# Peptides against a protein of PDB entry 2AZE: the designs that were tried, part 14

Target 1, 148 residues: chain A of PDB entry 2AZE
Amino acid sequence: AQECQNLEVERQRRLERIKQKQSQLQELILQQIAFKNLVQRNRHAEQQASRPPPPNSVIHLPFIIVNTSKKTVIDCSISNDKFEYLFNFDNTFEIHDDIEVLKRMGMACGLESGSCSAEDLKMARSLVPKALEPYVTEMAQGTVGGVF
Target 2, 101 residues: chain B of PDB entry 2AZE
Amino acid sequence: GRLEGLTQDLRQLQESEQQLDHLMNICTTQLRLLSEDTDSQRLAYVTCQDLRSIADPAEQMVMVIKAPPETQLQAVDSSENFQISLKSKQGPIDVFLCPEE

## One batch from the design tools (peptide; aimed at target 1 V73 D75, target 2 S79 F82)

Design b1_p12_3_s1 (made by RFdiffusion4, then SolubleMPNN; from b1_p12_3, 4 letters changed)
Fold by OpenDDE base, seed 1:
Order: structure tokens, then sequence, then C-alpha cells
Structure b1_p12_3_s1 (fold): chain B 148 residues (1-148), chain C 101 residues (1-101), chain A 12 residues (1-12)
């Protein structure tokens, strides 16, 4: 009885670990799709324009976005070597990771929120290796874990 | 019996986890390939138009921070204090403002 | 003490 109890505890531990890894894998897949989709978009745009965008008109990854009301007063202190910054706001602000920005741009094809059309899913599948396609499909259907 | 069943379940879970690890390795490899491809790096950018889709400069001020890896970011957002502190150890930090137009 | 500056570069 005690031996079985110990194994049941171990079983639960492994199930939770698998669940955590599934979450990590999903995020990795979303990042891969978002990055490849972004690169593809920009490549196509530059080909159509027959030139790259002006250097100061784009922001390369990685980056962080901070936004606040246009009425917010911001005081900024910067060290001489620009190694240290201090921003003081008189109102609330938001911080966004570059990955979150890409997701909101639709670069992950809505896969992150289950808002994936047939065309979006087709695009998403095309941006991952064959071995990952079944998992992408499961993510879109909300049935992650079925491949195991 | 119960013991045999649990033992078998654990073995199956181990196999499932190994498969999961394999898929994760594939993903990690793909991301590494992207990071090592010079052309992909050059094309991995967003525009001001993209940022406006996240927060319209007509209503929101949009600030972009480019910082070296392992830069320390400390943020306080309370009713009494609103602050962001950045400390880099590997190089200078650049801050850009997205124009309203 | 850190010097206060306007802080940002404008991107187009």
Amino acid sequence: as target 1 above (148 residues)
Amino acid sequence: as target 2 above (101 residues)
Amino acid sequence: MLPKTPGSFTIS
C-alpha cells in the first residue's frame, strides 16, 4: 500500500512536469512561427519596394515597449555612459515584450489565443518543421497533449 | 495488479516526456538557426506602423528600449509611485520614441 | 545622482 502510494505521488509529479513542458513547447512554437512570419513579411515587403527601409524607421529585435498616456509626464535620468536609466511617471504605464508585440501583430497567426482561421493555420503549419505540425494543429484545436 | 499498473503508467509517462523533449529540441534548433542566419537577423524588425497597432501614438506615448542582454529592469506601478529602472552591464541602452505621425 | 535628460531618440 505504501509502495503504491509513493508511485502515485511520483505519477502526479511527472504529470505536472509534462504539463509545464507542454506550456514551454507551445511558447517556443509560437515564437518560431512569429519570428519566421515576421521575417517573411519583411522580406516580401522589401522585394516589392526594391529597397530596405530607412535605418531609423525600423526597430530590430530584441526590444521592449513602454507605453503610457500622452498626458503622462515622464522624468528621465540617464548616466553618462548610458548604462543606467531611471524613468519617473506621474501615472500608470505598460511594458510589453517584443514577443507579445509580435503576437498582437498577428505574427503567430492567432494560434496563441485560439483565433486561428483555416488560412492562419495553413500559414502556421508552413512555418514549422514537419515533426511539429501535429502539435500546431492540436494547439489550434485546443487539444494539446493528444500526440502522446 | 495496482502496483503493476502504476509501474506501467510511469513508464508510459517517461516515454511521453522523452517525445516532448525531442520536440522541444527541434524547436530550439530552429530558433538557433534563425539567430545564426544573418539575413533573418536583418529582417527581424518592426516598424512604427506595427507599434501603432499595439498602442496608437494619438492616445499613447510609445517608447522603445533597446538594451543589451541581461539588463536589469525594475518596474514599480502603484497608486503612489510609477517608475522604471534600467541597469546594463554589457553596454549602453538606447531609447527611441515612436512619432505620432 | 543621475543627470536628467529629455531621454529619447525619435524614430521615423
Scores: peptide ipSAE 0.029, ipTM 0.888, DockQ to the pose 0.049
OpenDDE base, seeds 2, 3, 4, 5: peptide ipSAE 0.029, 0.029, 0.028, 0.029; ipTM 0.889, 0.888, 0.888, 0.889

Design b1_p12_3_s2 (made by RFdiffusion4, then SolubleMPNN; from b1_p12_3, 4 letters changed)
Fold by OpenDDE base, seed 2:
Structure b1_p12_3_s2 (fold): chain B 148 residues (1-148), chain C 101 residues (1-101), chain A 12 residues (1-12)
Amino acid sequence: as target 1 above (148 residues)
Amino acid sequence: as target 2 above (101 residues)
Amino acid sequence: MLPKTPGSFTIH
């Protein structure tokens, strides 16, 4: 009885760890797809334009975005060496990392929400190693986590 | 019996976890390769148009923050306090505003 | 073009 109890505790621990790893893997896949897709888009765009964009017209990764209503009053204080920033808002704001921005741009092909078209899924599969294609398919179908 | 069943379950879970570890290693390797590829990094950018698609500057103020690695970010978003604090240890922080069309 | 922010400012 005690041995079974110990094994059940271990089983639960492993299940939780697997769940965490599944989440991490999905995020890694999305990052990979989004990044590769972004690079391809920009490469194609530059080729079509026969020139890169103006240096000050683009933001390279990594970055974060903060947005709020234009009606929001923001007070910003910056240290002399620009090592410290303090923003005070009089209303709510949103923070987005670069990966989230890429997802919202559609760079992850809608895989993050399981809203992939057939074309989106084809693109997503093409941007990952062969070994990951089955998992991408599962993500698109919302069937990840079959071990449970 | 119960013990046999649990033992079998643990073995199956171990196999599943090993498979996940393998896939994660593949992903990590791919991301590392991308980070080491100079051409990829050169092309890893978003435009003002991209940012406008996330939050329209006509209605939203959009701020872009470029911070060095290990920069500490503290955010409070409550009914009584709305604040973002940034503290870098490795260099200056750059902040940009996304212009309207 | 994305302008840099000044050392201290208030946005309305």
Scores: peptide ipSAE 0.033, ipTM 0.891, DockQ to the pose 0.039
OpenDDE base, seeds 1, 3, 4, 5: peptide ipSAE 0.028, 0.028, 0.027, 0.029; ipTM 0.885, 0.885, 0.885, 0.887; seed 5 fails the geometry check

Design b1_p12_3_s3 (made by RFdiffusion4, then SolubleMPNN; from b1_p12_3, 4 letters changed)
Fold by OpenDDE base, seed 5:
Structure b1_p12_3_s3 (fold): chain B 148 residues (1-148), chain C 101 residues (1-101), chain A 12 residues (1-12)
Amino acid sequence: as target 1 above (148 residues)
Amino acid sequence: as target 2 above (101 residues)
Amino acid sequence: MLPKTPGSFSIS
């Protein structure tokens, strides 16, 4: 009885670990898709334009975004060496990382919410190695969570 | 019996986790390859137009922060205080604003 | 105490 109880504890531990790894894998897949899709988009755009965009017109990864109401007053203090910044707002703000931005841009093909169209799913699958395609399909269907 | 069943379950879970680990390794490898590809890094950018799509462009101001690795970010968002503090140890921080145009 | 100046720059 005690042995069985110990094994049950271990079983639960492993199940939780697997769940965590599933979440991590999903995020890694989304990052890969988002990055590759972004690069592909920009490559195509530059080819069509026959030149890269002006250097001051784009922001390279990595970055973070801060957004707030246009009515929000922001006081920004910068050290002389630009090593230190202090922003004071008179109202609430939001912070987003670059991955979240890419997701909102649709770079992850809607896979993050399991709301892929057939075309989106096709794109998503094309941006990952073959071994990951089944998992992408599961993510799109919202059926991730099963144990292999 | 129950013991045998549990033992078998644990073996199955081990195999499942190994498969999962393998997939994760594939993913991390792909991400590393992307990071090592100069052309990919050159093309890994967003535009002001992209950033305007993140929030209501009519109502929101968008600010972009590029900071070196290991930069400390502290944010306070409360009724009493709204503040962001950035402290870099490895280089200057750049802040960009999306034009209103 | 480090001297600070307000400022930022914009992208096109």
Scores: peptide ipSAE 0.038, ipTM 0.894, DockQ to the pose 0.043
OpenDDE base, seeds 1, 2, 3, 4: peptide ipSAE 0.036, 0.029, 0.029, 0.031; ipTM 0.892, 0.890, 0.890, 0.889

Design b1_p12_3_s4 (made by RFdiffusion4, then SolubleMPNN; from b1_p12_3, 4 letters changed)
Fold by OpenDDE base, seed 5:
Structure b1_p12_3_s4 (fold): chain B 148 residues (1-148), chain C 101 residues (1-101), chain A 12 residues (1-12)
Amino acid sequence: as target 1 above (148 residues)
Amino acid sequence: as target 2 above (101 residues)
Amino acid sequence: MLPKTPGSFKIY
């Protein structure tokens, strides 16, 4: 009885670990797709324009964004060496990392929400190694979560 | 019996985790390759148009922060305090504003 | 204590 109980505890522990790894893998896949898709988009755009964009017209990864109402008053304090910043707002704000921005841009092909069109899914699959394609398909179908 | 059944389940879970680890290794390797490719890094950028699609500067102020690795970020967003603190040890922090037009 | 200077924001 005690042996069975110990194994059941271990079973649950492993199930939770697998669940965590599944979440990590999904995020890694989304990052890979989003990044490759962004690079591909920009490469194509630069080829069409026959030039890169002006240096000060783009923001390279990594970055974060902060957005707030344009009515929000912001008090900013900056150290002389620009190593330290302090922002005080008079109202609420939002913070998003670059991955979230890319997702909202559609760079992850809607895979993050399982809202892929057939073309989106095709694109997503083309941006990952063959071994990851089945998992991408599962993500698109919302069937991730089982133990394989 | 029950013990044998549980033992079998654990073996199956081990195999599943091994497969999962393999996929994660593949994915991590791909990301490392991308990070090491200078041309990919050069092309890894967003534009003001991209940012406007996320938050319209007509309604929202959009600020972009580029900070060195291991920069400390502290944020408080409550009814009584709205604050962001950034502390870098590896270099200066750059802040960009997305213009409305 | 940090000086209250808006610093240099880059508008792109």
Scores: peptide ipSAE 0.034, ipTM 0.894, DockQ to the pose 0.047
OpenDDE base, seeds 1, 2, 3, 4: peptide ipSAE 0.034, 0.032, 0.031, 0.034; ipTM 0.893, 0.893, 0.892, 0.891

Design b1_p12_4 (made by RFdiffusion4)
Pose (drawn by RFdiffusion4):
Structure b1_p12_4 (pose): chain A 148 residues (1-148), chain B 101 residues (1-101), chain P 12 residues (1-12)
Amino acid sequence: as target 1 above (148 residues)
Amino acid sequence: as target 2 above (101 residues)
Amino acid sequence: APEFTISSSSHP
């Protein structure tokens, strides 16, 4: 019984590591797909009607987004060297990642929630190496859990 | 008995984790190659029209933050106000708005 | 992706 207790806690410790790793693997696959999809969208858009986009109308990754109501008062304070910043808000604001932005743009082909059309899934499968194809199929069905 | 049952479980979980690590390894390698690729990095950008479909600078205000790696972001819910603090240990941080308002 | 250390807190 004593040895069994030790094996059970070790089992539960491993089950926790696998559960964390599965979520990490899924996120990484979505990033791989979203990044590659964004790059190919821009590569193609730069063909159609030549001259690359003006530098001010473009934002390179990595970045963060903060949005609040147009009325919301913001107080900005900056350190000399611009290493430190402080913002005060008199209302609710939202903070979003670039990956989250790319997902909302549909760059991950709806795979973040299994909301893929046949073309979306085909696109997602082609942007990932063959060894990751089964796991992409698992993500498309939502049958990722059960903890294997 | 149960001791063999747990031992068999530990073996399944060991093999499953080795497989997961392998796939993660392939996955992070793909991401590393993308980061080392100059043409992809040059093309890894979003337009102002992109940031619109997720929050347009017509009704809502949109702020873009670009801080070097390892920088800290603290968000605070005071008794009376909200705050965002950014502390970069190395390198300056950049902040700007979106053109359409 | 951004490598930020993100934290949050509240004050009563």

Design b1_p12_4_s1 (made by RFdiffusion4, then SolubleMPNN; from b1_p12_4, 7 letters changed)
Fold by OpenDDE base, seed 2:
Structure b1_p12_4_s1 (fold): chain B 148 residues (1-148), chain C 101 residues (1-101), chain A 12 residues (1-12)
Amino acid sequence: as target 1 above (148 residues)
Amino acid sequence: as target 2 above (101 residues)
Amino acid sequence: MSKLKISSSSIS
């Protein structure tokens, strides 16, 4: 009985760890797809324009975005060396990392929400190694985790 | 019995975790390759149009922060305090605004 | 430290 109890505890521990790894893997897949999709989009755009965009018109990764209402009053304190910033808002704000921005741009092909069209899924599969294609399919279908 | 069943479950979970680890290694390798490819990094950018698509500057102020690695970010968003603190140890932090504000 | 409403630069 005690041995079974110990194994049950270990089983639960492993299940939780696997769940965490599944989440991490999904995020890694989304990052890969988003990055590759972004790169190919920009490559194509530059080829069509026969030139790169103006240097000051683009933001290279990595970055973060902060957005708030235009009515929000913001006070910014900056150290002389610009190593420290303090922003005070009088209302709520949102912070988004670059990956989230890419997702909202559709660079992850809607895979992040399982909202993939047939074309989106095809694109997503084309941007990952063959070994990851089954998992991408599962993500699109919302069937990840059916291993147990 | 129950013991045999649990033992079998643990073996199956081990196999599943090994598969996950393998897939994760593939992903991390691909991401590393992307980071090491100069051309890919040159093309890894968004435009103001992209940012406007997620937050309309007509209604929202959009601020871009580029900070060195390992920069500490602290954010508080509550009814009594709305604050962002950034502390860099490796270099200056750059802040940009999207136009059309 | 200097305090500004927004001391950010604009991108085109």
Scores: peptide ipSAE 0.033, ipTM 0.890, DockQ to the pose 0.032
OpenDDE base, seeds 1, 3, 4, 5: peptide ipSAE 0.028, 0.029, 0.028, 0.030; ipTM 0.887, 0.888, 0.888, 0.890; seed 1 fails the geometry check

Design b1_p12_4_s2 (made by RFdiffusion4, then SolubleMPNN; from b1_p12_4, 8 letters changed)
Fold by OpenDDE base, seed 2:
Structure b1_p12_4_s2 (fold): chain B 148 residues (1-148), chain C 101 residues (1-101), chain A 12 residues (1-12)
Amino acid sequence: as target 1 above (148 residues)
Amino acid sequence: as target 2 above (101 residues)
Amino acid sequence: MSKLKRSSSSIS
């Protein structure tokens, strides 16, 4: 009985670890797709314009976005060396990392929400190595996690 | 029996995990390759237009923070306190305001 | 992109 109990504990441990790895893998796939798609978009745009955008008109990754109502009062304290910042708001705010921004831009082809069109899915598959294509398909269908 | 069943389950889970590890290695390799490609990094940017599509500056103020790696970020968003604290150990933090137009 | 120019002060 004790042996079986030990194995059941181990089974549960492995299941949880697998679940965590699945989440990590999905995020990695989304990052890969988003980055490659972004680069592709910008490359095409620059080719069409026959020039890169003005240096101060673009924001290179990585970055963080903070947004709040224009009516929100923000007090900012900055250290002399700019190593430390303190922002105080009088109302709610939102924080988004660059990956989330890319997702909202559609750079992950809607794969993050399983809302891919046929064209989106085709694009997503084209941006990953062959070995990852089945997983991308599963993500689009919302069928990931069949190991349980 | 029960023992045999559990043993078999563990073997199957091990195989599944190994497959996941393999796929993750592929992904991390691809991301590394992207980070090492100078052209890709040059093209890894968004525009103010992109940001406006996420949060319209006509209604929302959009602040961009570029912080060095390992920068500590603390955020509190509650009825009692609305605060963001940043502390970098590797260099200065740069903050931009996205224009409305 | 412009630098942020909200209410600001130096951290002591």
Scores: peptide ipSAE 0.030, ipTM 0.889, DockQ to the pose 0.047
OpenDDE base, seeds 1, 3, 4, 5: peptide ipSAE 0.029, 0.028, 0.029, 0.027; ipTM 0.889, 0.889, 0.889, 0.888

Design b1_p12_4_s3 (made by RFdiffusion4, then SolubleMPNN; from b1_p12_4, 7 letters changed)
Fold by OpenDDE base, seed 5:
Structure b1_p12_4_s3 (fold): chain B 148 residues (1-148), chain C 101 residues (1-101), chain A 12 residues (1-12)
Amino acid sequence: as target 1 above (148 residues)
Amino acid sequence: as target 2 above (101 residues)
Amino acid sequence: MSQLQISSSSIS
């Protein structure tokens, strides 16, 4: 019946929307874990050192990273007010946002790939509110995707 | 029947989405709290050592770009052209080099 | 870290 067909279309639409939200939630969780873990790491390090690091030795978020071979020739043009930059490379380059950097640093505890150790999972759970812990567990197990 | 089943499915999906929205709200709230905490922001940094762990400066040149919000970034990476363009409307852009040592 | 020093001309 036409009514059933309409409802089926709506069902599919909602399923896709839920899937998208699941992806968004996972990313938000990873960001939260990564940020909190980073802050915790640095706080501990500064406490142990009894001082903060030199201002010019650290890069505060947000930032992006560009890396390329040291053999790559880079031509850079900058406006007088530094509002505009143009980089020309003679070879390929990579761009990474700060979140990706944090993930690669292990700040997300390997949760992004579902490869958490027991200790990593414990850390990840400790960095989120209780309500999010079950979802963190599902992410670690790679079982996210079901409708709850 | 099929109609009843579909109707019930839609209700269940609605409940699932509501739960998902709730979790997302919790998460966004936590992120907001982090952004509003001065001490957290002060401690939200990486070091050159951290960057070396993801891109070895012995082999790679690593640039760090600090740009104001809403800065436009355009990148072209093809056999014919390799280019990055940055345009800020809210302030100057700072670019740093991560030293090898 | 050191700020990048450009080798190219300024953009107008």
Scores: peptide ipSAE 0.057, ipTM 0.896, DockQ to the pose 0.046
OpenDDE base, seeds 1, 2, 3, 4: peptide ipSAE 0.048, 0.057, 0.047, 0.049; ipTM 0.894, 0.895, 0.894, 0.894; seeds 1, 4 fail the geometry check

Design b1_p12_4_s4 (made by RFdiffusion4, then SolubleMPNN; from b1_p12_4, 6 letters changed)
Fold by OpenDDE base, seed 5:
Structure b1_p12_4_s4 (fold): chain B 148 residues (1-148), chain C 101 residues (1-101), chain A 12 residues (1-12)
Amino acid sequence: as target 1 above (148 residues)
Amino acid sequence: as target 2 above (101 residues)
Amino acid sequence: MSKLKISSSSIP
């Protein structure tokens, strides 16, 4: 009985670990898709324009975004060497990392919410190695929760 | 019996985890390759137009922060305090404003 | 994109 109980504890531990790894894998897949899709988009755009965009017109990854109402008053303190910043707001703000921005831009093809069109899913699959395609399909269907 | 069943379950879970680990390794390898590709890094950018799709500068002020690796970010967003602190150890931090147009 | 120009002070 005690042996069985010990194994049950271990079983639960492994199940939770697998669940965590599934979440990590999903995020890694989304990052890969988002990055590759972004690069592909920009490559095509530059080819069509026959030149790269002006250097000061784009923001390269990595970055973070801070947005707040235009009515929000911001006080900024900066160290002389620009190593330290302090922003004080008089109202609420939002922070987004670059991956979240890419997702909201649709770079992850809606896979993050399991709301892919057929075309989106096709794009998503094309941006990952063959071995990952089944998992992408599962993500699109919202059926990743299973243990294979 | 129950013991045999549990033992079998654990073996199956081990196999499942190994498969999962393999897939994760594939993903991390792909991401590494992207990071090592100069052309990909050159093309890994967004525009103000992209950012406007996330937060409309007509209503929102949008700041972009470019900080070196290992930069510490602390944020407080409460009724009593609204603050962001950035501390870099590896170089200067750049802050950009996305124009309305 | 332009560098942010807002009211700022040096952090001691």
Scores: peptide ipSAE 0.029, ipTM 0.890, DockQ to the pose 0.046
OpenDDE base, seeds 1, 2, 3, 4: peptide ipSAE 0.029, 0.029, 0.028, 0.028; ipTM 0.888, 0.889, 0.889, 0.888; seed 1 fails the geometry check

Design b1_p12_5 (made by RFdiffusion4)
Pose (drawn by RFdiffusion4):
Structure b1_p12_5 (pose): chain A 148 residues (1-148), chain B 101 residues (1-101), chain P 12 residues (1-12)
Amino acid sequence: as target 1 above (148 residues)
Amino acid sequence: as target 2 above (101 residues)
Amino acid sequence: FTPATSFSFHFD
């Protein structure tokens, strides 16, 4: 019974590591897909009607987005060297990642929620190495859990 | 008995974790190659029209923050106001708006 | 935190 208790806690510790690793693997696969999809969308757009986009109309990764109502008062304070900033808001605001932005743009082909058309899935499968294809299929069905 | 049952479980979980680590290893390598790729980095950008479909600078205000790695972001819910604090240990941070408003 | 520059902005 004593030894069984030790094995059970070890088992639960491993089950927790696997559960965390599965979520990390899924996120990484989405990023890999989203990044590659964004790069190919821009590579193609730069062919159609030559001359690369003007530098001010473009934002390179990595970045963070903050949005609030156009009316919301923001107070900005900046340190000399611009290493530190402080913003005060008199209303609700939202903070979004670039990956989240890329997902909402459909760069991850709806794979973030299994919302893939056949073409979306085909696109997602081609942007990942073959060894990751089964796990992409698992993500497309939502049958990722059960903890294997 | 139960001891053998738990031992068999620990073996399944050991093999499963080795497989997961392998896939994660392949996955992070793909991401490393993408970060080391100059042409991909040059093309890894979003337009103002992109940031629109997720929040357009017509009704809502959009702010872009670019801080070097390892910088800290603290968000606060005061008794009366909201705040975002950014502290970068190394390198300056950049902030700007979107053109359409 | 010592601010070197402070300002406020919003739109109507």

Design b1_p12_5_s1 (made by RFdiffusion4, then SolubleMPNN; from b1_p12_5, 6 letters changed)
Fold by OpenDDE base, seed 4:
Structure b1_p12_5_s1 (fold): chain B 148 residues (1-148), chain C 101 residues (1-101), chain A 12 residues (1-12)
Amino acid sequence: as target 1 above (148 residues)
Amino acid sequence: as target 2 above (101 residues)
Amino acid sequence: FEAAETFTFSFD
């Protein structure tokens, strides 16, 4: 029946949309955990030092990093107003945003790869609102994808 | 029948999507609260030591880019060309190197 | 664009 066919198409559309939203939600959760964990780490560190770090010794979010071999030759051109930059490399490079940096620092507690220890999972849960805790657990277990 | 079954499935999927939307709203709200909290923003930083932990400066140089919102970044990484282009709309771009210790 | 400054970097 044509009606059934139409509904099946709609079903597939909704499934794909749900999948996309699941990915977006996971990323948002990871960002939240990473940010809060970073703030907590730094707060503790400053308390121990009894002072904040020198202003020029830290990099505030947001930022992007570019890394390449130390052997790579880089040509840089800068506009007068510094609104435009052009970098030419003689070899490959990598670009990472601040969120990826935080993940690699472990600020997302390994949740991004499902590699959470019990302590990591506990930390992750503590950094999200109660409503998100079940989803964090599912992420850690790799069980995200079910129909709610 | 088949029609009723599909209709029920769609209702269930709708409920699932609504739940996801709700959770996403919670997340975005939390992120906005973090961005609006002065103390959190003051503490939202990494150190050069942090960067060294993810990219060894002994082998890799690390360049940091601080740019205003809406800055465009274009990168070409191919066998023929290796290039990064930055264009800001709202202010100057700051670029600096992470030193080795 | 017209570059006001141009630099070449090497780290060896």
Scores: peptide ipSAE 0.290, ipTM 0.901, DockQ to the pose 0.817
OpenDDE base, seeds 1, 2, 3, 5: peptide ipSAE 0.285, 0.274, 0.267, 0.279; ipTM 0.901, 0.900, 0.901, 0.901

Design b1_p12_5_s2 (made by RFdiffusion4, then SolubleMPNN; from b1_p12_5, 7 letters changed)
Fold by OpenDDE base, seed 2:
Structure b1_p12_5_s2 (fold): chain B 148 residues (1-148), chain C 101 residues (1-101), chain A 12 residues (1-12)
Amino acid sequence: as target 1 above (148 residues)
Amino acid sequence: as target 2 above (101 residues)
Amino acid sequence: FEAAEKFTFYFE
């Protein structure tokens, strides 16, 4: 009947919404772990060095990076107020936001790819509230995707 | 019947979504706490060494872009065009290169 | 836009 059809549509809508939220939650968890791990690393490093790094030697979040072959020619135009930039490359380039950089640095403990060692997983779990630990475990095992 | 089954499914999905929302709220709260912690923000940085470890400056150049929030980024990466356009609404954009070893 | 600066990067 029409009523059942309407409910089927609603069911599918909710399933898709849940799937989207699952992806969002996973990303939020990765961000949290990456940020906390980064802060922890830097705090330890500064303590060991007994001094902070030189101001011009660090890049504070947020940022993005662009990388390309050293052979790539880059033409750049900058507005007077530096509000606008235009880069033209003669070859392909890559753009990475700070979160992606942190992931590649291993700050997310390999959780982003489900490639966690036992030690990585332990670290990841230690950087989230207790309520999130089961989800972290699921991410590490690649078992996220079902509806709980 | 089918109607009852669907109704039950929707109730279960609602409960699942509520649980998911709860976890997301916990996560966003933690991230907000990090953003509000001055010490954490001071320590939220990477080094040029970090970036070199990712992109390998032996083969790649690494450009860093620091832009204000809500900055527009348009990128075209095709055989025909290779372009990045940045437009800020809230302040100047800073661009610099990571030095080589 | 009106560019105030234009430059080309050559690496190595």
Scores: peptide ipSAE 0.237, ipTM 0.901, DockQ to the pose 0.791
OpenDDE base, seeds 1, 3, 4, 5: peptide ipSAE 0.028, 0.032, 0.029, 0.028; ipTM 0.890, 0.889, 0.890, 0.891

